Peptides against a protein of PDB entry 5YCA. Designs and how they scored, part 115

Target 1, 132 residues: chain A of PDB entry 5YCA
Amino acid sequence: RSLPAERNPLYKDDTLDHTPLIPKCRAQVIEFPDGPATFVRLKCTNPESKVPHFLMRMAKDSSISATSMFRSAFPKATQEEEDLEMRWIRDNLNPIEDKRVAGLWVPPADALALAKDYSMTPFINALLEASS

## One batch from the design tools (peptide; made by RFdiffusion4, then SolubleMPNN)

Design b2_p24_7_s3 (from b2_p24_7, 8 letters changed)
Fold by OpenDDE base, seed 1:
Structure b2_p24_7_s3 (fold): chain B 132 residues (1-132), chain A 24 residues (1-24)
Amino acid sequence: as target 1 above (132 residues)
Amino acid sequence: SAAAERAAAEANLARIEAAFEAAE
């Protein structure tokens, strides 16, 4: 597959230690019409544009939004590029079937696979290890 | 319907993102 050409400079180095990012994660309960659910978030700010984007994990099953990862990693991606990547994920990984929240949610192992592709490994490791 | 379910899912995402912003 072909990923977008330009990547968020925040993710320049995929080999950095993730542990300093763990305390930057935050857990919070979100109230939905069907009841509450806990999410863990990590605010990621593009150092060039200064635009923030939240990475997010569902606390209950540890699923992570691949859509949010993609949008954070590739700030100049087109909708067509995103759609193509999401289709690839559906075809090659194991996204969660039953979803009540928009976006493509993937289990931890798949999130880490994507993190490697997007150069986001420290951030996803931190997000997964953070308490909920 | 599928359309209604998608709309609800998108609304839920918007709610999450708004809550994240508000909590920062």
Scores: peptide ipSAE 0.697, ipTM 0.932, DockQ to the pose 0.802
Fold by OpenDDE base, seed 3:
Structure b2_p24_7_s3 (fold): chain B 132 residues (1-132), chain A 24 residues (1-24)
Amino acid sequence: as target 1 above (132 residues)
Amino acid sequence: SAAAERAAAEANLARIEAAFEAAE
């Protein structure tokens, strides 16, 4: 598959130690019409554009939003590029079905596979290790 | 309906993102 050409410079080094990112993660209870659910968030700011995006994990099953990962990693991606990547994920990985929150949610192993492709490994490791 | 379910899912995502921003 082809990924967008320009990547968020925040993710220039996939080999960074993830442990300093763990305390930057935050657990948060969100109130929905059908009840509360806990998410873990990590604010990721593009150091050049200063635009932030949140990476997010559902606390209950540790699923991570692949959509949020993609949008953070590829700030200039087109909707078509995103759609193609999400289709690839659906066809090649194991996204979670029947989620009440928009986006494509994947289990931890798949999130780490995507993280390698997007050069986000430290950030996803931190997000997965953070307490909820 | 599928459309209603999609709308609800989008609304839930928006709620999450708003809550994240507000808590920073």
Scores: peptide ipSAE 0.697, ipTM 0.932, DockQ to the pose 0.826
Fold by OpenDDE base, seed 5:
Structure b2_p24_7_s3 (fold): chain B 132 residues (1-132), chain A 24 residues (1-24)
Amino acid sequence: as target 1 above (132 residues)
Amino acid sequence: SAAAERAAAEANLARIEAAFEAAE
């Protein structure tokens, strides 16, 4: 598959040690109409544009938002490019069926596969390892 | 309806993102 040409310079090196990122993750209880749910977030700021994006994990099942990963990795991607990638994920990985929160949520193994593709491995490892 | 569910899901995501930002 094809991915957007321009990637967030934050992710220029996929081989970095993830452990320093773990303490930057934060667990947070979010109140929804149906009740509370805990998420783990990691604020990722594009060092060039200074625009932040949050990577996010559901505490209950450790699902990661692939949509948020994509948007963080490819800040100049079009909606069409995003839709194409999300379709690829649906066709090739195992996104969860939870429809309570928008975006495409994937299990940890899939998140790590995507992280490799997006050069985000340290960040996703940290997000997955952080406590909730 | 499916449309209503999607709208609710989008609202929930917006809530999450707003909460994240507010907590920083």
Scores: peptide ipSAE 0.697, ipTM 0.931, DockQ to the pose 0.879
Fold by OpenDDE base, seed 2:
Structure b2_p24_7_s3 (fold): chain B 132 residues (1-132), chain A 24 residues (1-24)
Amino acid sequence: as target 1 above (132 residues)
Amino acid sequence: SAAAERAAAEANLARIEAAFEAAE
């Protein structure tokens, strides 16, 4: 597959130690119409544009939003490019079905696979290891 | 309906994102 050409410079080094990022993660209970659910978030700010995006994990099953990963990794991606990648994920990975939250959510192993592709490994490792 | 479920899912995401931003 073809990923967008320009990547968020925040992710320039996929080999960085993830442990300093763990304390930056935050667990948060969100109240929904049908009840509460806990999410773990990591605020990721593009050092050039200064635009933040949140990476997010559902605490219950540790699923991670691939959509949030993609949008953070590729700030100049078109909607078409995103749609193409999400279709690729559906075809090649194991996204979770029947989620009540928009976006494509993937299990931890798939998130790490995507993280490698997007050069986000430290951030996803931190997000997965953070307490909820 | 599928459309209603999608709308609800999008609303839930918006709620999450707003909550994240408010907590930062």
Scores: peptide ipSAE 0.697, ipTM 0.932, DockQ to the pose 0.823

Design b2_p24_7_s4 (from b2_p24_7, 8 letters changed)
Fold by OpenDDE base, seed 4:
Structure b2_p24_7_s4 (fold): chain B 132 residues (1-132), chain A 24 residues (1-24)
Amino acid sequence: as target 1 above (132 residues)
Amino acid sequence: SAAEERREAEENLRRILEQFEAEE
């Protein structure tokens, strides 16, 4: 597969210590028709453009939105590039399309695999370790 | 329908992101 050429400069160093990011994560209860669900989020701001994106984890099963990861990592990606990557994820990983919240949600192991590809490992580690 | 469910899921995502921003 071909990932977009330009990556968010926030993710220039995949080897950074993730522990300082843990307290930046926030848990929030979201109401749905079938009941409440808790999400853990991490606000990730592009240091150049100052545009933020939220990384998202479902607290209950620790699934992470791969779509949110991609959009944060590749802010200038075209819809075609996103679609191509989402197809790759469907074919090679174990995503779930949640009926309540759009995007491809992947288990922790898959999220970490994507994080390596997107140079987001510290951020995904923090998101996974944060309390809910 | 499947299309309606997808639209609802997308709307929920937008709603959630707005709530996240409001809390930050």
Scores: peptide ipSAE 0.652, ipTM 0.923, DockQ to the pose 0.938
Fold by OpenDDE base, seed 3:
Structure b2_p24_7_s4 (fold): chain B 132 residues (1-132), chain A 24 residues (1-24)
Amino acid sequence: as target 1 above (132 residues)
Amino acid sequence: SAAEERREAEENLRRILEQFEAEE
């Protein structure tokens, strides 16, 4: 597959220690018609553009929004590029389409695989280890 | 319908993100 050429400079180094990011994660309860659900989020700000994106984890099953990862990693990606990547994820990983919250949600192992591809490993590790 | 479900899911995502921003 072909990922977008320009990546968020926040993710220039995939080898950084993730532990300092853990306390930056926040848990938040979101109300839905069928009941509350807790999400863990990590605010990731592009150091050049100053545009933030939230990485998102469902606390219950630790599913992570691959869509949020992609959008954070590739700030100049077109919708077509995103669609292509999401299709790749559907074909190659094990995403779920949550009926309540849009995006492709992937289990932790898949999230880490994507994180490697997107150079986001520290951030996803932190997101997975954060308390809820 | 599936279309309605997708619309609701998208709206919920938007709502969630707004809540995240408000709490940061």
Scores: peptide ipSAE 0.652, ipTM 0.923, DockQ to the pose 0.936
Fold by OpenDDE base, seed 5:
Structure b2_p24_7_s4 (fold): chain B 132 residues (1-132), chain A 24 residues (1-24)
Amino acid sequence: as target 1 above (132 residues)
Amino acid sequence: SAAEERREAEENLRRILEQFEAEE
């Protein structure tokens, strides 16, 4: 499939050691009407634009927001490009549209598949290994 | 409705991201 032409320079090297990123992850409890839920997040800052995006994991089932991954990886993507990728994810992976939090949430294996496509493997590995 | 649920989910995401930023 086609992905946006310009990728966040933060993800120029998919082969880097992920372990230094683990302590940069943070767990946070979020309150919802039906009770609290813990999320693990990783702040990812574009080294050129200095614009940050958060990658996020649900602690309960380790689902990761594919939407957050896409938005971080492709900061200049159009809404149409995002929509096309999200459709691809729906058709080819196993996403869940959570009732509480928007975006497509994918299981760890799917997240790692996307990470390879987006050149984000170290960041997703760190996010998955971080404590909650 | 489904539309209302989607709007709530989007609002929650915005709220969560704001909370993340506040803690960084």
Scores: peptide ipSAE 0.652, ipTM 0.922, DockQ to the pose 0.936
Fold by OpenDDE base, seed 2:
Structure b2_p24_7_s4 (fold): chain B 132 residues (1-132), chain A 24 residues (1-24)
Amino acid sequence: as target 1 above (132 residues)
Amino acid sequence: SAAEERREAEENLRRILEQFEAEE
């Protein structure tokens, strides 16, 4: 598959220690018609453009939004590039399309596989280890 | 319908992101 050419400079080093990122994660209860659900988020700001994106985890099953990962990692990606990657995820990983919240949600192992591809491993490790 | 569910899910995502920003 072809990933976008330009990546968020925030993710220039995939080998960084993730532990300093853990306390930057935040848990938040979100209300839905069928009841509340807790999400864990990590605000990731592009150091050059200063544009933030939130990485997102569902606390209950630890699913991570792959869509959010992609959008954070590739700030200049086209819609076509995103669609192509989402199709690849559907074909090669184990995503869930949640009825309540848009995006492709993947289990922790798949999230870490994507994180390696996107050079986001420290950030996803932190997101997964953060308390809810 | 599936289309309605997708629209609702997208709206919920927007709402959630706004809530995230409000709490940061």
Scores: peptide ipSAE 0.650, ipTM 0.922, DockQ to the pose 0.939

Design b2_p24_8_s1 (from b2_p24_8, 8 letters changed)
Fold by OpenDDE base, seed 5:
Structure b2_p24_8_s1 (fold): chain B 132 residues (1-132), chain A 24 residues (1-24)
Amino acid sequence: as target 1 above (132 residues)
Amino acid sequence: SAEEDEEFAAEMRRLAAEAAARAE
């Protein structure tokens, strides 16, 4: 598959230690029509554009939003490029389309696979290890 | 912070609205 050419400079080094990012994660309860759910979130700000994106994990099953990962990693991606990647994820990984929250949600192993592709490994490791 | 909490809540409301539209 083809990923967008330009990546968020926040993710220039995939080999950095993730542990300093763990305390930056936060657990937060969100209310939905069918009841509350807890998410663990990590705010990631592009150091050049200063545009933030939240990476997010469902506390209950540790599913991570692949869509949010993509949008954070590729700030100049077209809608067509996003659609293509989301289709690839549907075809090659194990995503869930939650009825409450839009996007493709993937289990931890799949999230780490995507993290490698997007050069986001430290951030996803931190998100997975943070307390809920 | 409370401000960041609200930022996230707003994002989740947006995603919830999208999910609701999909279900219709």
Scores: peptide ipSAE 0.730, ipTM 0.941, DockQ to the pose 0.961
Fold by OpenDDE base, seed 1:
Structure b2_p24_8_s1 (fold): chain B 132 residues (1-132), chain A 24 residues (1-24)
Amino acid sequence: as target 1 above (132 residues)
Amino acid sequence: SAEEDEEFAAEMRRLAAEAAARAE
């Protein structure tokens, strides 16, 4: 697969300690037609463009939004590039398409695999370890 | 913060609407 050429400079170093990011995560209850659900979120702001994206985890099953990861990692990606990556995820990982919230949601192990590819390992580790 | 909470809620509403449209 071909990932977008330009990556969010926030993720320039995949080897940093994730611990300082844990307290930046927040749990939040969102209301849906079938009832409330808790998400753990981490606001990630591109240091150059100042555009923020939320990384998000379902508190109940620890699924991570791969789509949000991609959009945060590759701020200048085309829709075609996103579609290509989402197809790759469907073919190679174990994504879930939740009926309540759009995007591809992946289990923790798959999220960490993507995090390595996107250079987001500290952020995903923090998101997974944060309390809900 | 309340502002960030609302920002996230707005994003989730967008994603929820998209999911609902897909189900239709």
Scores: peptide ipSAE 0.731, ipTM 0.941, DockQ to the pose 0.947
Fold by OpenDDE base, seed 4:
Structure b2_p24_8_s1 (fold): chain B 132 residues (1-132), chain A 24 residues (1-24)
Amino acid sequence: as target 1 above (132 residues)
Amino acid sequence: SAEEDEEFAAEMRRLAAEAAARAE
Protein backbone atom coordinates (compact mmCIF):
# COMPACT_ATOMS: atom_id res chain seq x y z
CA ARG B 1 0.00 0.00 0.00
CA SER B 2 0.93 3.63 -0.42
CA LEU B 3 0.41 6.00 2.50
CA PRO B 4 0.25 9.76 1.92
CA ALA B 5 3.60 11.51 1.67
CA GLU B 6 3.01 14.18 4.31
CA ARG B 7 2.31 13.30 7.92
CA ASN B 8 1.03 15.45 10.77
CA PRO B 9 4.14 16.79 12.54
CA LEU B 10 2.45 15.96 15.86
CA TYR B 11 3.49 12.37 15.16
CA LYS B 12 7.14 12.96 14.29
CA ASP B 13 8.39 10.83 17.20
CA ASP B 14 6.78 7.44 17.72
CA THR B 15 8.97 6.64 20.73
CA LEU B 16 7.66 9.27 23.14
CA ASP B 17 6.31 8.28 26.54
CA HIS B 18 2.53 7.95 26.27
CA THR B 19 1.72 8.40 29.96
CA PRO B 20 1.45 12.22 29.86
CA LEU B 21 -1.30 11.83 27.27
CA ILE B 22 -3.51 9.62 29.42
CA PRO B 23 -4.97 12.44 31.54
CA LYS B 24 -5.76 14.33 28.34
CA CYS B 25 -8.21 11.63 27.33
CA ARG B 26 -11.87 12.05 28.26
CA ALA B 27 -14.84 9.71 28.46
CA GLN B 28 -18.05 11.08 26.99
CA VAL B 29 -21.53 9.66 26.55
CA ILE B 30 -23.09 10.21 23.14
CA GLU B 31 -26.80 9.72 22.54
CA PHE B 32 -27.86 7.75 19.47
CA PRO B 33 -31.30 6.74 18.22
CA ASP B 34 -30.78 3.24 19.62
CA GLY B 35 -29.45 4.50 22.96
CA PRO B 36 -26.38 5.98 24.61
CA ALA B 37 -22.79 4.87 24.03
CA THR B 38 -19.63 5.91 25.83
CA PHE B 39 -16.51 6.94 23.92
CA VAL B 40 -13.04 7.78 25.10
CA ARG B 41 -11.57 10.63 23.08
CA LEU B 42 -8.23 12.37 22.68
CA LYS B 43 -8.00 15.74 20.98
CA CYS B 44 -4.92 15.90 18.77
CA THR B 45 -3.94 19.27 17.33
CA ASN B 46 -1.55 19.67 14.42
CA PRO B 47 1.14 21.99 15.80
CA GLU B 48 1.61 23.73 12.45
CA SER B 49 -1.91 24.14 11.09
CA LYS B 50 -3.60 24.17 14.52
CA VAL B 51 -6.32 21.93 13.10
CA PRO B 52 -7.60 19.41 15.66
CA HIS B 53 -8.79 15.85 15.21
CA PHE B 54 -10.31 13.55 17.80
CA LEU B 55 -8.99 10.05 18.21
CA MET B 56 -11.74 7.90 19.60
CA ARG B 57 -12.33 4.55 21.28
CA MET B 58 -15.61 2.81 21.99
CA ALA B 59 -15.65 2.16 25.72
CA LYS B 60 -17.63 -1.05 25.44
CA ASP B 61 -15.24 -3.09 23.27
CA SER B 62 -12.20 -0.79 23.03
CA SER B 63 -12.45 -0.59 19.25
CA ILE B 64 -10.74 2.48 17.79
CA SER B 65 -11.65 4.50 14.72
CA ALA B 66 -8.98 3.79 12.13
CA THR B 67 -10.53 6.42 9.90
CA SER B 68 -10.01 9.10 12.52
CA MET B 69 -6.44 7.93 13.00
CA PHE B 70 -5.79 8.23 9.28
CA ARG B 71 -7.36 11.66 9.00
CA SER B 72 -5.31 12.92 11.94
CA ALA B 73 -2.06 11.41 10.69
CA PHE B 74 -2.40 12.55 7.09
CA PRO B 75 -3.97 16.02 6.98
CA LYS B 76 -3.34 16.50 3.25
CA ALA B 77 -4.53 13.08 2.14
CA THR B 78 -6.94 12.93 -0.77
CA GLN B 79 -10.19 11.02 -0.62
CA GLU B 80 -8.66 8.51 -3.01
CA GLU B 81 -5.73 7.93 -0.66
CA GLU B 82 -8.11 7.45 2.26
CA ASP B 83 -10.20 5.01 0.25
CA LEU B 84 -7.11 2.99 -0.66
CA GLU B 85 -6.03 2.77 2.97
CA MET B 86 -9.52 1.83 4.15
CA ARG B 87 -9.59 -0.95 1.56
CA TRP B 88 -6.21 -2.16 2.80
CA ILE B 89 -7.58 -2.19 6.36
CA ARG B 90 -10.58 -4.23 5.24
CA ASP B 91 -8.30 -6.71 3.50
CA ASN B 92 -5.61 -7.06 6.17
CA LEU B 93 -7.16 -6.26 9.56
CA ASN B 94 -10.47 -6.92 11.30
CA PRO B 95 -12.49 -3.73 10.96
CA ILE B 96 -16.08 -3.24 11.98
CA GLU B 97 -18.43 -0.80 10.29
CA ASP B 98 -20.70 0.45 13.04
CA LYS B 99 -24.28 1.36 12.16
CA ARG B 100 -24.24 4.41 14.40
CA VAL B 101 -20.88 6.01 13.62
CA ALA B 102 -19.08 6.16 10.28
CA GLY B 103 -15.54 4.91 9.72
CA LEU B 104 -13.71 1.64 10.15
CA TRP B 105 -13.39 0.57 13.77
CA VAL B 106 -10.60 -1.83 14.67
CA PRO B 107 -9.76 -3.81 17.81
CA PRO B 108 -6.86 -2.69 20.02
CA ALA B 109 -4.23 -4.96 18.46
CA ASP B 110 -5.07 -3.74 14.98
CA ALA B 111 -5.16 -0.15 16.19
CA LEU B 112 -1.63 -0.53 17.51
CA ALA B 113 -0.50 -2.02 14.21
CA LEU B 114 -1.90 1.01 12.40
CA ALA B 115 -0.40 3.30 15.02
CA LYS B 116 3.02 1.93 14.19
CA ASP B 117 2.43 2.56 10.49
CA TYR B 118 1.17 6.10 11.16
CA SER B 119 3.76 6.88 13.87
CA MET B 120 0.97 7.36 16.45
CA THR B 121 1.93 4.70 19.00
CA PRO B 122 2.06 6.96 22.09
CA PHE B 123 -1.35 8.43 21.30
CA ILE B 124 -3.05 5.10 20.74
CA ASN B 125 -1.44 3.61 23.86
CA ALA B 126 -2.77 6.53 25.88
CA LEU B 127 -6.22 6.21 24.34
CA LEU B 128 -6.32 2.50 25.17
CA GLU B 129 -5.14 2.95 28.76
CA ALA B 130 -7.44 5.85 29.64
CA SER B 131 -10.41 5.14 31.88
CA SER B 132 -13.96 5.10 30.59
CA SER A 1 -14.38 21.35 29.18
CA ALA A 2 -17.87 22.05 27.96
CA GLU A 3 -16.45 23.51 24.78
CA GLU A 4 -14.41 20.42 23.99
CA ASP A 5 -17.38 18.22 24.86
CA GLU A 6 -19.44 20.09 22.31
CA GLU A 7 -16.68 19.82 19.71
CA PHE A 8 -16.68 16.07 20.10
CA ALA A 9 -20.46 15.84 20.13
CA ALA A 10 -20.57 17.80 16.89
CA GLU A 11 -18.03 15.46 15.31
CA MET A 12 -20.06 12.46 16.41
CA ARG A 13 -23.22 13.98 14.94
CA ARG A 14 -21.38 14.38 11.65
CA LEU A 15 -20.22 10.78 11.72
CA ALA A 16 -23.69 9.63 12.70
CA ALA A 17 -25.19 11.46 9.74
CA GLU A 18 -22.62 9.89 7.46
CA ALA A 19 -23.44 6.45 8.83
CA ALA A 20 -27.15 7.07 8.31
CA ALA A 21 -26.52 8.04 4.71
CA ARG A 22 -24.58 4.82 4.19
CA ALA A 23 -27.45 2.79 5.56
CA GLU A 24 -29.92 4.27 3.07
Scores: peptide ipSAE 0.731, ipTM 0.940, DockQ to the pose 0.964
Fold by OpenDDE base, seed 3:
Structure b2_p24_8_s1 (fold): chain B 132 residues (1-132), chain A 24 residues (1-24)
Amino acid sequence: as target 1 above (132 residues)
Amino acid sequence: SAEEDEEFAAEMRRLAAEAAARAE
């Protein structure tokens, strides 16, 4: 598959120690029509554009939003490029489409596979290890 | 912070609206 050419400079080094990022994660309860759900979030700001994106994990099943990962990693991606990657994820991983929240949500192992592809392994490791 | 909490909540509201539209 092809990924967008330009990547968020925040993710220039995939080998960094993830442990300093763990305390930057936060658990937050969100109210939905069918009841509350807890998410663990990590705010990631592009150091050049200063545009932030939240990486997010569902506390209940540890699934992570692949869509949010993609949008954070590739800030100049077109909608077509995103659609192509989401189709690849559907075909090659085990995504869940939640009724309450848009995006493709993937289990931890799949999230780490994507993290390697997007060069954001430290951030996903931190998100997975953070307390909910 | 409370400010970041609201920022995240706003994002989740956006994603919730998208999910609702998909279900229609």
Scores: peptide ipSAE 0.730, ipTM 0.940, DockQ to the pose 0.946

Design b2_p24_8_s2 (from b2_p24_8, 10 letters changed)
Fold by OpenDDE base, seed 1:
Structure b2_p24_8_s2 (fold): chain B 132 residues (1-132), chain A 24 residues (1-24)
Amino acid sequence: as target 1 above (132 residues)
Amino acid sequence: SAAEDAEFAAEMARLAAEAAARAA
């Protein structure tokens, strides 16, 4: 499949040690109409544009927002490009569309597969290993 | 930080609103 041409320079090196990122993750409780849920988040700032995005994991089942990954990785992606990738994810991975929070949420193995594609492996490893 | 907590909460609120719109 095709991915957007320009990638967030934060993710220029997929081979970096992820362990320094673990303590940068934070657990946070979010209130929803049906009750609270804990998320683990990692703020990722594009070093050039200084635009931040949160990577996020549901603490309960370790699902990670693929949509947030994509938006962080490809800052100049069009809506059409995002839609195309989300369709690919639906067709090829095991996403969940949570009733409470928009986006496609994928299990850890799928998140790591996407991380490889997006050159985000250290960040996703850290997010998965962080305490909730 | 408290500031980042607020930022994340705001993002989640936006995503929650989108989810609600999908269900409507």
Scores: peptide ipSAE 0.742, ipTM 0.946, DockQ to the pose 0.950
Fold by OpenDDE base, seed 3:
Structure b2_p24_8_s2 (fold): chain B 132 residues (1-132), chain A 24 residues (1-24)
Amino acid sequence: as target 1 above (132 residues)
Amino acid sequence: SAAEDAEFAAEMARLAAEAAARAA
């Protein structure tokens, strides 16, 4: 598959220690029509553009939003490029589409596979290790 | 912080609206 050419400079080094990022994660309860749900979030800001994106994990089953990962990693991606990657995820991983929130959500192992591709490994490790 | 909590809540509301539009 073809990923976008330009990546968020926040993710220039995939080998960094993830432990300093753990305290930056936060658990938060969100209210939905069918009841409350807890998410663990990590705010990631592009150091050049200063545009933030939240990485997010469902506390209940540890699934992570692949869509949010992609949007954070590739700030100049076209809609066509995003659609292509989401189709690849559907075909090659084990995503779920939650009725409450948009995007493709993947289990931890798949999230780490994507993290390697997007150069986001420290951030996803921190998100997975943080308490809910 | 309360400000960051509000930012996340707003993002989740946007994603919830998108999900609702898809189901409509």
Scores: peptide ipSAE 0.741, ipTM 0.945, DockQ to the pose 0.925
Fold by OpenDDE base, seed 4:
Structure b2_p24_8_s2 (fold): chain B 132 residues (1-132), chain A 24 residues (1-24)
Amino acid sequence: as target 1 above (132 residues)
Amino acid sequence: SAAEDAEFAAEMARLAAEAAARAA
């Protein structure tokens, strides 16, 4: 597969220690028609453009939004590039399309695989280790 | 912070609306 050419400079180094990011994560309850659900979130701001994106994990099953990862990692991606990557995820990983929240949600192991591809490993490790 | 909580809530509301539209 082909990933977008430009990547968020926030993710320039995939080898950084993730532990300083853990306390930056926050648990938050969101109300849905069928009841409340807790998410763990991490606000990630592009240091050049100053545009923020939230990385997010469902507290209950630890699934991570792959769509949010992609959008954070590739700020200049076209819709076609996003669609191509989402199709790849459907074909190669184990995504869930939640009825309550849009995007492709993937289990921790798949999230870490994507994180490696997107150079986001420290951020996803922190998100997974944070308390809910 | 309250402001950041509100930002996230707004994002989740957008994603919820998108999911609802998909199901409709």
Scores: peptide ipSAE 0.742, ipTM 0.946, DockQ to the pose 0.949
Fold by OpenDDE base, seed 2:
Structure b2_p24_8_s2 (fold): chain B 132 residues (1-132), chain A 24 residues (1-24)
Amino acid sequence: as target 1 above (132 residues)
Amino acid sequence: SAAEDAEFAAEMARLAAEAAARAA
């Protein structure tokens, strides 16, 4: 598959120690019509554009929003490019389309696979290790 | 922070609305 040409410079180095990012994660309860759910979030700001995106994990099953990962990683991606990647995820990984929250949510192993592709490994490791 | 909590809540609300629209 082809990923967008430009990547968020925040993710320039996939080899960084993730430990310092762990305390930047935060658990937060979100209220839904069918009840509350806890998410762990990590605010990631593009150092050039200053545009933030939240990476997010469901506390219950550790599913991570692949859509949010993509949007954070590729700030200039077209909708077509996003759609293409989401189709790839559907075809090659194990995504869940949650009824409460939009996007494709993937289990930890798949999230780490995507993280490698998007050069986001430290951030996803931190998100997975953070307390809920 | 409270500010970031509010930001995240707003994002989640947006995503929830999108999910609801998909289901409708």
Scores: peptide ipSAE 0.743, ipTM 0.946, DockQ to the pose 0.951

Design b2_p24_8_s3 (from b2_p24_8, 11 letters changed)
Fold by OpenDDE base, seed 3:
Structure b2_p24_8_s3 (fold): chain B 132 residues (1-132), chain A 24 residues (1-24)
Amino acid sequence: as target 1 above (132 residues)
Amino acid sequence: SAAEDQEFAEEMRELAAKAAERAA
């Protein structure tokens, strides 16, 4: 597969220590028609454009939004490029489509695989280790 | 912060709306 050419400068170094990011994560309860659900979130701001994106994990099963990862990593990606990557994820990983929240949600191992591809490893490690 | 909590809640509301559209 081919990923977008331009990547968020926030993710220029995939080898950084993730532990300082853990305290920046926060658990939050969201109300849905079928009841409340807890998410762990991490706000990631592009240092050049100043546009923020939330990375997010479901507290219940530790699933992480691959869609949010992609959008954060590739801020100039077209909808077509996103669609192609989401299809690749469906074909090669184990995503779940939740009825309550849009996007493809992947288990921790798959999230870390994507993190390597997107150069987001420290951020995903922190998100996975944060308390809920 | 309360402001950031609100930002996230708004994001989740948008994602919930998209999920509802998909199911409709």
Scores: peptide ipSAE 0.731, ipTM 0.943, DockQ to the pose 0.966
Fold by OpenDDE base, seed 2:
Structure b2_p24_8_s3 (fold): chain B 132 residues (1-132), chain A 24 residues (1-24)
Amino acid sequence: as target 1 above (132 residues)
Amino acid sequence: SAAEDQEFAEEMRELAAKAAERAA
């Protein structure tokens, strides 16, 4: 597959220690029509553009939003590029489309696979290790 | 912070709305 050429400079080094990011994660309860659900979030700000994105994990099953990962990693991606990647995820990983929240949500192992591809490993490790 | 909590809640509301649109 072809990923976008330009990546968020926040993710220039995939080998960084993730532990300093753990305290930056926050658990938050969100109210939905069918009841509350807890998410763990990590605000990631592009150091050049100053545009933030939240990485997010469902507390219940540790699913992570692959869509949010992609949008954070590739700030200049076209909709076509996003659609292509989301299709790849559907074809090659094990995503779910939650009825309550949009995006493709992937289990931890898949999230880490994507994190490697997107150079986001420290951030996803922190998100997975944070308490809920 | 409270500000970030509100920011995240707003984003989740938008994602919820999109999910509802998909189901409709």
Scores: peptide ipSAE 0.732, ipTM 0.943, DockQ to the pose 0.968
Fold by OpenDDE base, seed 4:
Structure b2_p24_8_s3 (fold): chain B 132 residues (1-132), chain A 24 residues (1-24)
Amino acid sequence: as target 1 above (132 residues)
Amino acid sequence: SAAEDQEFAEEMRELAAKAAERAA
């Protein structure tokens, strides 16, 4: 697969300590037609453009939005590039298309695999370790 | 913060709407 050429400079160093990011995560209850669900979120701001994106985890099963990861990592990605990556995820990982919230949601192990590819490991580790 | 809570809630509403559209 071919990932977008330009990556969010926030993720230039995949080896940083993730522990300082843990307290920046927040649990939040969202109401849906079928009932409430708790998510853990982490606001990630591009240091150059100042555009923020939320990384998000479902508290119940620890699934993480791969779509949100991609959009945060690759701010200049085209829709075609996103579609290509989402297809790759469907073919190579174990994503779930949740009926309540759009995007591809992946289990922790898959999220960490993507994090390595996107250079987001500290952020995903923090998101996974944060309390709900 | 309350502001970020609102920001996240808004994003989730948008994602929920998109999911509902897909199911329809």
Scores: peptide ipSAE 0.732, ipTM 0.943, DockQ to the pose 0.963
Fold by OpenDDE base, seed 5:
Structure b2_p24_8_s3 (fold): chain B 132 residues (1-132), chain A 24 residues (1-24)
Amino acid sequence: as target 1 above (132 residues)
Amino acid sequence: SAAEDQEFAEEMRELAAKAAERAA
């Protein structure tokens, strides 16, 4: 598959230690019509553009939003490029489409596979290890 | 922080609205 050419400079080094990122994660309860759900979030800011994105994990089953990962990793991606990647994820990984929140949500193993592709491994490791 | 909590909650509301559109 073809990923967008330009990547968020925040993710220039995939080999960095993830442990300093763990305390930056936060658990938060969100209210939905069918009841509350807890998410673990990590705010990631592009050091050049200063545009932030939240990476997010469902506390209950550790699913991570692949859509949010993609948007954070590729700030100049077109909608067509995003759609192409989301279709690839549907065809090659194990995503779910939650009834409460939009985007493709993937289990931890799939999230780490994507993290490798997007050069986001430290951030996803931190998100997975953070307490809820 | 409270500010970031509000920011995240707003994003989640938008995602919830999009999910509701799929269900309709």
Scores: peptide ipSAE 0.731, ipTM 0.943, DockQ to the pose 0.940

